# Peptides against a protein of PDB entry 3VZA, part 134

Target 1, 98 residues: chain A of PDB entry 3VZA
Amino acid sequence: RVERLCKSKELFEERLGLEIRRIHNEQLQFIFRHIDHKDPDKPYMFTLSINEQGDYEVTSCTPPLDCISEFQLKVRETNNFSAFIANIRKAFTALSFK
Target 2, 62 residues: chain B of PDB entry 3VZA
Amino acid sequence: AAYVTQLYYKISRIDWDYEVEPARIKGIHYGPDIAQPINMDSSHHSRCFISDYLWSLVPTAW

## One batch from the design tools (peptide; made by RFdiffusion4, then SolubleMPNN)

Design b2_p25_4_s3 (from b2_p25_4, 8 letters changed)
Fold by OpenDDE base, seed 4:
Structure b2_p25_4_s3 (fold): chain B 98 residues (1-98), chain C 62 residues (1-62), chain A 25 residues (1-25)
Amino acid sequence: as target 1 above (98 residues)
Amino acid sequence: as target 2 above (62 residues)
Amino acid sequence: KEEELASSKEILRQILESPEIPVYD
């Protein structure tokens, strides 16, 4: 079972091009790769925490996204975390085309 | 690792088939309506295409 | 133990509190 869980994580990381890390100050880092077809390993990332009010809070975004504040508002309103992550990836994808 | 895999499922709604050969990307995507199968030969696609395709399955409607 | 009914937010909390998950600098 433990082996399966490890394999599962690796499959998600490779296939979705999404790595999830726990980082300092009670934050999670979401690292997207496979965004830029010319540079598949180029990372696009943001960090996320749960603030004192219990709300999702984006603490950083690299490269920056103009829409990230709106997405934070939307996920707080809808609680649709899946759409939140997917929309961020879509925004990073659009940004990669410059 | 269980919580991390749970998070991946919450994000993607994908359940992988872990019994197939490494080059086969097989699983099920559970959308809001009907579950759809995933079945790809990774040797025929770039990593970026595979990721783009899988993410295309994830609804972006709030 | 794994909670199938856990919300995304609760899963995040569990990850942040899990001693098994390494913390990156």
Scores: peptide ipSAE 0.711, ipTM 0.949, DockQ to the pose 0.472
Fold by OpenDDE base, seed 1:
Structure b2_p25_4_s3 (fold): chain B 98 residues (1-98), chain C 62 residues (1-62), chain A 25 residues (1-25)
Amino acid sequence: as target 1 above (98 residues)
Amino acid sequence: as target 2 above (62 residues)
Amino acid sequence: KEEELASSKEILRQILESPEIPVYD
């Protein structure tokens, strides 16, 4: 089972181009790759925490996204975490074309 | 890494077929309607295309 | 042992509290 879990993580990382890391100060780092077809390994990332109020809070975003604050509001309102992550990736994708 | 894989599922709603050869991307995406099979030959696609395709399965509606 | 009923927030909390998950610098 442990081996399966490790394999699962690796498959998700490669196929979705999404790595999830635990970092200091009780945060998670979401690293998107495979965004720029000309540079598949170029990372697009943001960090996330749950603040003292229990709300999702984006603590950093690189490169910056103008829409990230709106997305943070949306996920707090809807609790749709899947859409939250997917929309961020969509935004990064759009940014890669500029 | 159980919680990490759970998080990936919460995000993507994809369940992989772990018994196939590495070159085959096979699984099931569980959307709000009927579950959709995933079955791709990775050798026929770029990494970016594969990722884009898989993410296209994930609804962005809030 | 997947908890399908666990919320995303709960999963996040579990990850953040899990001693076996490495913390990156």
Scores: peptide ipSAE 0.712, ipTM 0.950, DockQ to the pose 0.501
Fold by OpenDDE base, seed 2:
Structure b2_p25_4_s3 (fold): chain B 98 residues (1-98), chain C 62 residues (1-62), chain A 25 residues (1-25)
Amino acid sequence: as target 1 above (98 residues)
Amino acid sequence: as target 2 above (62 residues)
Amino acid sequence: KEEELASSKEILRQILESPEIPVYD
């Protein structure tokens, strides 16, 4: 089972181009790659925490996204975490064409 | 880690087939309406195309 | 241990509290 879990994580990381890390101050870092077809290893990332009110809070976004505050609001309202992550990736993709 | 893989499932709604050869990307995506099979030969596509395709399966409607 | 009924937020909390998951600098 342990080996299966490790394999699963590796498959998701490679196939989705998404790495999830635990970082200091009770935060998670979401690192997207495979965004820029000309530079597949270029990272696009944001950090996330659960604040004292129990709400999702984006603590950083690199590169910055104008829409990130709106997405934070939307995920708090809808609790649709999947759409939250997918929309962020879509926004990063759009940014890579600028 | 178990919780990390659970998070990946919560995000993507993809369940991989772990019994196929590494070059085969096989699994099932569980959408809001119906489940769709995934079956790709990774040697035929770039890493970026594969990721873009898989993410295209994930609804962005709130 | 593993709960399919767990929300995304609960999964996040479990990750943040898990001693086996390394903390990156």
Scores: peptide ipSAE 0.711, ipTM 0.950, DockQ to the pose 0.484; fails the geometry check
Fold by OpenDDE base, seed 5:
Structure b2_p25_4_s3 (fold): chain B 98 residues (1-98), chain C 62 residues (1-62), chain A 25 residues (1-25)
Amino acid sequence: as target 1 above (98 residues)
Amino acid sequence: as target 2 above (62 residues)
Amino acid sequence: KEEELASSKEILRQILESPEIPVYD
C-alpha cells in the first residue's frame, strides 16, 4: 500500500503537473508546472492555509493573479475546492500567454 | 501520502489504473453525472498536452 | 485515518498535522 500511495502521488504530480508541498506556518504550497508549453518546468504556484475562522486563505501567489482574491471568496462561498484549484490553473494558463 | 492522494482525488476526481505500463495513462474521471475513461499513450503527447487534457476534464463552474 | 467522505478542508488539516509529511522551507 505504501508503494501504491507513493506511485499514486508521483502519477498525479507528473500527469497533472501539480505538486503539493507542506510548508512552514501551517500552509500548503501548490506548484503548477506544464503550464507554459515553451517552458514546461516553469512553476506557477500559490500557498494556502486555513485561517482562524476556518476559511481557505491564499497567503501568496507567484506569479500574481488579479483573480486570486475573487477565487478565495468563491471557494469560501461554494466550498468547491476542485473548481478553486482548476480555476487557478486556468488563470495561470491565461497568464502564460501574455 | 494517503491524504495527499486523497487531495489529488478531491481536486481532479481521477482514479488511476496502477496496473498498466508507465507509458499508458489509464484511469477514470468521475464527473458529476457520468464517469469517463482515460486511456492515453503518453509517448504520443507532450507533458503539457497531457496535463492540459486532464485538467480540461475538471469542471471550473463554482 | 482516511475517510472517503472527508472534506477537502479536513484533508488539508490532516496533511498539515501529519508528522510523516515533510515540511519544506
Scores: peptide ipSAE 0.711, ipTM 0.949, DockQ to the pose 0.496

Design b2_p25_5_s1 (from b2_p25_5, 17 letters changed)
Fold by OpenDDE base, seed 3:
Structure b2_p25_5_s1 (fold): chain B 98 residues (1-98), chain C 62 residues (1-62), chain A 25 residues (1-25)
Amino acid sequence: as target 1 above (98 residues)
Amino acid sequence: as target 2 above (62 residues)
Amino acid sequence: REEEERRFLNPTKEEIELLEWLINR
């Protein structure tokens, strides 16, 4: 199973262009690539934690997104984590055209 | 790796077919309405196109 | 911004409970 899990991770990383990493202070880092078709390896990143109140909190977003605070609110309200990540990617994609 | 793969599924709702050749991207996306089969030749598409396509399967409605 | 990107791209081996929390939430 370990080998399959590793392969699964690799497939997700490559095919979704999304890397997920654990970083210091109990945070997750989400790194999107394959956003800019002219520069596929350019990273678009945000970090996520659970604050003292137990709520999702975006601790960093690079490049910055105007909508990230709204998305944070939405994911807290809906708990739709999938839509949260997908909307962030959509926003990064839109930003890549500017 | 178990946790991260579970997280990938939580995000994407995609289950890969691990028994195909590397150039074949095959799996199933389990959306709220219907299970959508994924079956494409990676050699026919850019990495960005593949990612964009797969993410297009993921609903953005809250 | 580039410095921030460089910083975030540095790997870490720290184990956290956030992943499990996210999955089970």
Scores: peptide ipSAE 0.079, ipTM 0.895, DockQ to the pose 0.258
Fold by OpenDDE base, seed 5:
Structure b2_p25_5_s1 (fold): chain B 98 residues (1-98), chain C 62 residues (1-62), chain A 25 residues (1-25)
Amino acid sequence: as target 1 above (98 residues)
Amino acid sequence: as target 2 above (62 residues)
Amino acid sequence: REEEERRFLNPTKEEIELLEWLINR
């Protein structure tokens, strides 16, 4: 079981180009790669926390996304975390073409 | 490790087939309506293409 | 920005409870 779980994480990281890290001060860090086809290793990152009200809060976004505040609102309204992450990746992808 | 894999599933709705050879990307994406099989030869595609394709399976509708 | 990215990529303190919250919510 342990071996499979480790393999699972590695497969997700490589195939989705998404690394998830549990970092300091009650935050998760999401690191997207494979966004820029010319530079597959270039990271696109954001950090997420839970505020005192229990709501999702984006604490950083690099590079910055103009739409991140709207996405934060949407995920609070819908609790659709999957769509939240997917939309962020979509936004990073759009940004990479500039 | 269990928690992070659960989170990946919550995000992607993908279950991998862990019994196949490393060059085979095989699994199932569980969409809201239907289950979509995944079966790719990784040697035929770039890493970016593979990621883009897999993410394209994930709905962005709120 | 590059320095910021480098900082983010460095190992940091683990926060397990947040993951549990995200999964169970």
Scores: peptide ipSAE 0.091, ipTM 0.894, DockQ to the pose 0.258
Fold by OpenDDE base, seed 1:
Structure b2_p25_5_s1 (fold): chain B 98 residues (1-98), chain C 62 residues (1-62), chain A 25 residues (1-25)
Amino acid sequence: as target 1 above (98 residues)
Amino acid sequence: as target 2 above (62 residues)
Amino acid sequence: REEEERRFLNPTKEEIELLEWLINR
């Protein structure tokens, strides 16, 4: 099972172009690549934590997204984490063309 | 890697076929209504195209 | 590109309790 899990992680990282890391202060770092077709290795990232109220909180976003606050509100309301991550990637993709 | 793998599934709803050769991207995306098979030859596509395609399977409606 | 990536990345890759929370919530 351990070997399967390791392979699964590698497949997701490469195929989705998404790396997930633990960082300080109980946060997760989400790193998107494969966004800019002219520079596939260029990273687009955000960090996520749980605040004192137990809600999702975006603690950083690089490059910045003007829609990130709205997405944070939406995920708190709907608990649709999948849509949350997908919408962030969509926003990064749109930003890469500007 | 157990929790991160589960998180990837929670995000993407994709199950990979782990028994195929590395050049074959094969799996199933489980949408809310139907299951969509994935079967691609990675040598025929760029990394960006593959990622864009797979993410296009993930609904963005809240 | 490599320097840009270095600014974004944290060397820690291990899972944390937040992963479990995200999965179970």
Scores: peptide ipSAE 0.098, ipTM 0.896, DockQ to the pose 0.300; fails the geometry check
Fold by OpenDDE base, seed 4:
Structure b2_p25_5_s1 (fold): chain B 98 residues (1-98), chain C 62 residues (1-62), chain A 25 residues (1-25)
Amino acid sequence: as target 1 above (98 residues)
Amino acid sequence: as target 2 above (62 residues)
Amino acid sequence: REEEERRFLNPTKEEIELLEWLINR
């Protein structure tokens, strides 16, 4: 099972173009690739933490997204983490065309 | 690895078939209403296309 | 931006429970 779990992680990383890392100060880093078809390895990333109130908080976003604050509010309201991540990727994708 | 894979599932709702050849992207996406099979030949698509396609399966409605 | 990306791509990694908390939430 351990081997399968390791393989699973690799498959997700490659196929979704999404890495998830635990980083300092109790944050999660989400790194999207495969966004820009002309530069598939170009990273689009944000970091996430849980603030003192227990709410999701985006601590960084590069490149910056105008909609990130709204998405943060939405995920707090709905707790739909899947939609949260998917919408961020969608926003990054839109940004890559500009 | 267990927790991160669980997180990937929470995000994508995809469960991979781990017993197929590396070039075969096979799995199931579990949407709110239906389960949709995934079955692609990675050699026929770019990495970006594959990712875009898979993410297109994930609902963006809040 | 390039420098920022470099820093984020090579972060200091730690064992945290945020991931577990998020999953079990």
Scores: peptide ipSAE 0.090, ipTM 0.894, DockQ to the pose 0.251

Design b2_p25_5_s2 (from b2_p25_5, 18 letters changed)
Fold by OpenDDE base, seed 2:
Structure b2_p25_5_s2 (fold): chain B 98 residues (1-98), chain C 62 residues (1-62), chain A 25 residues (1-25)
Amino acid sequence: as target 1 above (98 residues)
Amino acid sequence: as target 2 above (62 residues)
Amino acid sequence: DLEEEERFLNPTPEEIELLEWLINR
């Protein structure tokens, strides 16, 4: 089972170009790659935590996204975590063309 | 790694076929109403194209 | 990388709580 889980993680990381890491202060770091077709290894990342109120909170976003605060609001309202992550990737993709 | 793989599924709704050769990207994307098979030859596509395609399967409607 | 895998395989209680919250809320 452990071997399968490790393989699963590797497949997701490579195929989605998304790495998920646990970092200090009870946060998750989401690292997108494969965004810029001219530089596939260029990372686009944000960090996520649960704040004192128990809500999703984006604690960093690099490069910065104008829409990140709106997305944070939306995910708090809808609890649609999938759409939250997908929209962030979409926004990073759009940013890569600028 | 159980938790992180669960998180990947929560995000992508993709279930991989782990028994195929590495060059084959095979799985199922589970949408709200439709399950769509994934079956790609990775040697025919760039990493960016593959990722873009897979993410295109994930709904962005809130 | 090996260290990261070990961390995922042996999460702290706080990390488990965070992950469970993200998945199950």
Scores: peptide ipSAE 0.103, ipTM 0.894, DockQ to the pose 0.760; fails the geometry check
Fold by OpenDDE base, seed 4:
Structure b2_p25_5_s2 (fold): chain B 98 residues (1-98), chain C 62 residues (1-62), chain A 25 residues (1-25)
Amino acid sequence: as target 1 above (98 residues)
Amino acid sequence: as target 2 above (62 residues)
Amino acid sequence: DLEEEERFLNPTPEEIELLEWLINR
């Protein structure tokens, strides 16, 4: 049911603090909120695409993460998309304490 | 909408219970070994705490 | 975001391909 799917999306967005958007040039934008407890609405985001080789490619990351290139390599090696996203969130969380 | 919800499931491995009151965060997290129930009262926690808790359920091992 | 939701409900073929790729890999 369409209504249930819409509700599901809203629940995920609020509870995970993760918004997923389709943006131009066949990219997905992942927007994390609820990272900084002092500023819960502050966004931490990255964009993802499929490159010509058919691999995951991070096309932007704001704020920048030093580990993002390593994570991109890891997700290509393991295809563990869940761990990929979770590790990015963990990295953003660590960054918020600095 | 099916696609985005499928993506959320691929990421979080969470299936929500949609038949509860809005203040109840209820669902199941499907880990690699066990399924763990989620059952929280959102009025008792901050948004950040809830998110942190839920993400803590998601393995980060590659 | 109602506009974004509508887009998810009416994705372009290219968007579907991207989502399916991410989901099914």
Scores: peptide ipSAE 0.053, ipTM 0.889, DockQ to the pose 0.829
Fold by OpenDDE base, seed 5:
Structure b2_p25_5_s2 (fold): chain B 98 residues (1-98), chain C 62 residues (1-62), chain A 25 residues (1-25)
Amino acid sequence: as target 1 above (98 residues)
Amino acid sequence: as target 2 above (62 residues)
Amino acid sequence: DLEEEERFLNPTPEEIELLEWLINR
């Protein structure tokens, strides 16, 4: 089972171009790749935590996204975490063309 | 690794078929209405195209 | 990344709570 789980993680990382890391202070780092077709390995990333109020909080975003604050509000309102991550990727994709 | 794979499923709603050849991207996307099969030959596509395609399956409506 | 793999295979209780919160909300 451990080997299957490890394989599963590797498949997700490669196929989605999304790496998820746990970092200090109870945060998750989301690293998108495969965004820029001219530079597939270029990372687009953000970090996420649960703040003292129990809400999702974006603690960093590189490169910065103008829409990230709105997305943070939307995910708090809807609790649709999937749409939250997908919309961030969509925004990074749009940014890669600028 | 169970925890992170659960998170990947929560995000993507994709379940992979782990018993196919490495060049075959096979799985199921569980959308809100109907589950859709995924079946791609990775040798026919770029890494970016594959990722873009898979993410296109994930709804962005809040 | 072997170090990250070990971390995911052996999460701390606090990390488990965070992940469970994210998954179950």
Scores: peptide ipSAE 0.055, ipTM 0.888, DockQ to the pose 0.747
Fold by OpenDDE base, seed 1:
Structure b2_p25_5_s2 (fold): chain B 98 residues (1-98), chain C 62 residues (1-62), chain A 25 residues (1-25)
Amino acid sequence: as target 1 above (98 residues)
Amino acid sequence: as target 2 above (62 residues)
Amino acid sequence: DLEEEERFLNPTPEEIELLEWLINR
């Protein structure tokens, strides 16, 4: 089981171009790659925590996204975490063309 | 690793076929209405194209 | 910001409880 789980993680990281880290101060770090076709290894990152009210809170975003605050509001309203992550990737993709 | 793989499924709704050769990207995407098979030859596509394609399967509607 | 990228790419202590919360929420 351990071997399969490790392989699963590696497949997701490579195929989705998304690395997920559990980091200090009760945060998750999401690192997108494969965004910029001219530089596939360029990272696009954000960190997420749970605030005192128990809500999702974006604690950093690099490069910055104008829409990140709106997405934070939307995920709090809908609890659609999948759409939240997908929309962030979509926004990073759009940013890579500018 | 168990928790992170569970999170990947929560995000992407993709389940991989772990028994195929490394060059084959095979799995199932479970959408709200239909399950769509994934079956790609990784040697025929760039890493960016593969990622873009897979993410295109994930709904962005809130 | 290269300095910020380098900081983010370096590993830090993991937070298992937060991940569990996200999955089960």
Scores: peptide ipSAE 0.061, ipTM 0.886, DockQ to the pose 0.260

Design b2_p25_5_s3 (from b2_p25_5, 16 letters changed)
Fold by OpenDDE base, seed 3:
Formats: structure tokens, sequence, C-alpha cells
Structure b2_p25_5_s3 (fold): chain B 98 residues (1-98), chain C 62 residues (1-62), chain A 25 residues (1-25)
């Protein structure tokens, strides 16, 4: 089970181009790669926490996304975490073409 | 490790097949309506294409 | 650490059942 979980993590990281790190102050860092086809290793990142109210809160976003605040609102309303992450990736992808 | 893989599943709804050759990307995506098999030869695609394809399976509707 | 990640899951009961199946199969 442990070995399978470790392999699963590695497969997700490589295939989705998404790394998840534990960060200080009870945050998770989400690092997207494979966004820019011209530079597959270029990272697109955001950090996430749960604030005192128990809501998801984006604490940083690099490069910045104009839509990130709206997405934060949407995930709080819908609790659709999957759509939240997927929409962020889509936004980063769109940004890579600009 | 268990919790991060739970996060990956919560995000992607993908379950990998762990017993195939390294060059084979095989698994199942569990969508809200149907389950879709994933079966790709990674040597035939770029890393970016593979990632884009897999993410395309994830609904973005809120 | 792992508890930190767990706080972000907030799964439904159906998700819990499925996750348990996936993890423990």
Amino acid sequence: as target 1 above (98 residues)
Amino acid sequence: as target 2 above (62 residues)
Amino acid sequence: DEEQERRFLNPSQSDIDLLNWLINR
C-alpha cells in the first residue's frame, strides 16, 4: 500500500504536471508545469490555506491571475475543489499564450 | 503520502494502473456520469500534451 | 504534515467510500 501510494504520487506529479507541497503556516503550494509547450518546466504556482473562518484562501499566485479571486469565491460557494484547481490550470494555460 | 494522493484523486478523479510498463499511461477517469479508460503510449506524446489531455478530462463547471 | 493535507479534503460521504476503496484495494 505504501509503495503504491508513493508510486501514485510520482505518477500524478509527472502526468498531471502538478506538484503539491506543504508550506509553512499551514499552507499547500500547488506547482503546475507542462503548461507552456515551449517551456514545459516553467512553473505556475499558487498557495492555498484554510482561514480562520474555515474557507479556502489563496495566499499567493505566481504569475498573478486576474480571475483568482473569483475562483476563490466560487470554490467557497460550490465546494467544487476539482473545478477550482482545473480552472486555475486553464487560466494559467491561457496566460502562457499571452 | 496517503493524503496527498487523496488530494490528487479529489482533483483529477483518476485512478492509475500501477502494474504496466513505464511508458504506458493507463488508468480510469471517474466522471460524474461515466468512467473513461485511459490508455496512452507516453513515448508518442509530449509531456505537455499528456498533461493537457488528462486535464481535459476534468470538468471545469462549478 | 498529513493532517495539514487532510484538512483540505472536505470529502462527501460518497467520496470517502470511494477513497477508502481506492486506498485499501
Scores: peptide ipSAE 0.068, ipTM 0.900, DockQ to the pose 0.072
Fold by OpenDDE base, seed 4:
Structure b2_p25_5_s3 (fold): chain B 98 residues (1-98), chain C 62 residues (1-62), chain A 25 residues (1-25)
Amino acid sequence: as target 1 above (98 residues)
Amino acid sequence: as target 2 above (62 residues)
Amino acid sequence: DEEQERRFLNPSQSDIDLLNWLINR
């Protein structure tokens, strides 16, 4: 089971181009790669925490996204975490074309 | 790594087939209405294309 | 320590059931 879980993580990281890290102050860092086809290893990342109210809070976003505050509001309203992450990736993708 | 894999599933709704050859990207995406099979030869596509394709399966509607 | 991931996961019961099925198959 442990071996399978480890392999699963590796497959997700490579195939989705998404790495998830635990970082200081009880945050998760989400690192997207494979965004820019001309530079597949270029990272697009954001960090996420849960605030005192129990709500998702974006603590950093690199590069910055104008829409991130709206997405934070939407995920708090809908609890659709999947759409939240997918929309962020979509926004990073759009940014890579500029 | 149980929780991180659960998080990946929460995000992507993808279940991988772990028993196939490394070059085969095989799994199932579970949408709200129907399960969609994934079956790709990774040697025929760039890493970016593969990622873009897989993410295209994930709904962005809130 | 998987507490950080656990706090963010908060899956539905149906998701938990599915995950357990996937893990134990």
Scores: peptide ipSAE 0.066, ipTM 0.900, DockQ to the pose 0.071
Fold by OpenDDE base, seed 2:
Structure b2_p25_5_s3 (fold): chain B 98 residues (1-98), chain C 62 residues (1-62), chain A 25 residues (1-25)
Amino acid sequence: as target 1 above (98 residues)
Amino acid sequence: as target 2 above (62 residues)
Amino acid sequence: DEEQERRFLNPSQSDIDLLNWLINR
């Protein structure tokens, strides 16, 4: 089972271009790659925590996204975590063309 | 690793077929209404194209 | 250690999240 889970993680990381890392202070770091087709290894990342109220909180975003605060609000309202992550990637993709 | 893979499923709704050759991207995407198969030859596509395609399967509607 | 990741799977479970927050500080 352990080997299967490890392989699964590696497949997700490579195919989605998304790495998820545990960070100090009870945070997760989400690192997107494969965003810029001209620079596939360029990272686009944000960090996420669950605050004392139990709500998702974006603690950093690099490069910064104008829409990240709105997305944080939306995910708190809808609890649609999938759409939250997908929209962030979409926003990073749009930013890569500027 | 169990929880991180659960998190990937929570995000993507993809279940991989782990017992195929590395060049074959095979799995199932579980959408809200219907499940769709994934079956790609990775040698025919760039890494960025593959990622973009897979993410295109994930709805962005809140 | 995997508890940190588990917290992000069910954010609507505020009581569990808060408990984990307090414990893992």
Scores: peptide ipSAE 0.077, ipTM 0.899, DockQ to the pose 0.084
Fold by OpenDDE base, seed 5:
Structure b2_p25_5_s3 (fold): chain B 98 residues (1-98), chain C 62 residues (1-62), chain A 25 residues (1-25)
Amino acid sequence: as target 1 above (98 residues)
Amino acid sequence: as target 2 above (62 residues)
Amino acid sequence: DEEQERRFLNPSQSDIDLLNWLINR
């Protein structure tokens, strides 16, 4: 089972181009690749924590996204974590064309 | 890796078929309305196209 | 670790679980 779970993680990382890392101070780092078709290995990343109020909080975003604050508000409002991550990737994709 | 795979499912709603050859991207996307099969030959597509396609399955509506 | 990842699956439920743990303790 452990080996299967490890394989699952590898498949998600490669196919979605999304790596998830545990970071100090109770944070998760989300690293998107395969965003820029001209540079598939270029990382687009953000870090996420749960603040004192128990809400999702973006603690960093590289490159920065103007819409990230709005997305943080939306995910707190809707609790739609899937849409939250997908919208961030969409925003990174749009940014890669600028 | 149990919790991270749960997180990937929470994000993507994709369940992979682990019994196929490495070049075959096979699984099921569980959308809100209908479950859709995924069945791609990775050798026919770029890494970016594959990722873009899979992410296109994930709704962005809040 | 795994607990850290679990917390991000559902923050609200995690908070509820924590509260229940504290209450039943």
Scores: peptide ipSAE 0.035, ipTM 0.893, DockQ to the pose 0.078

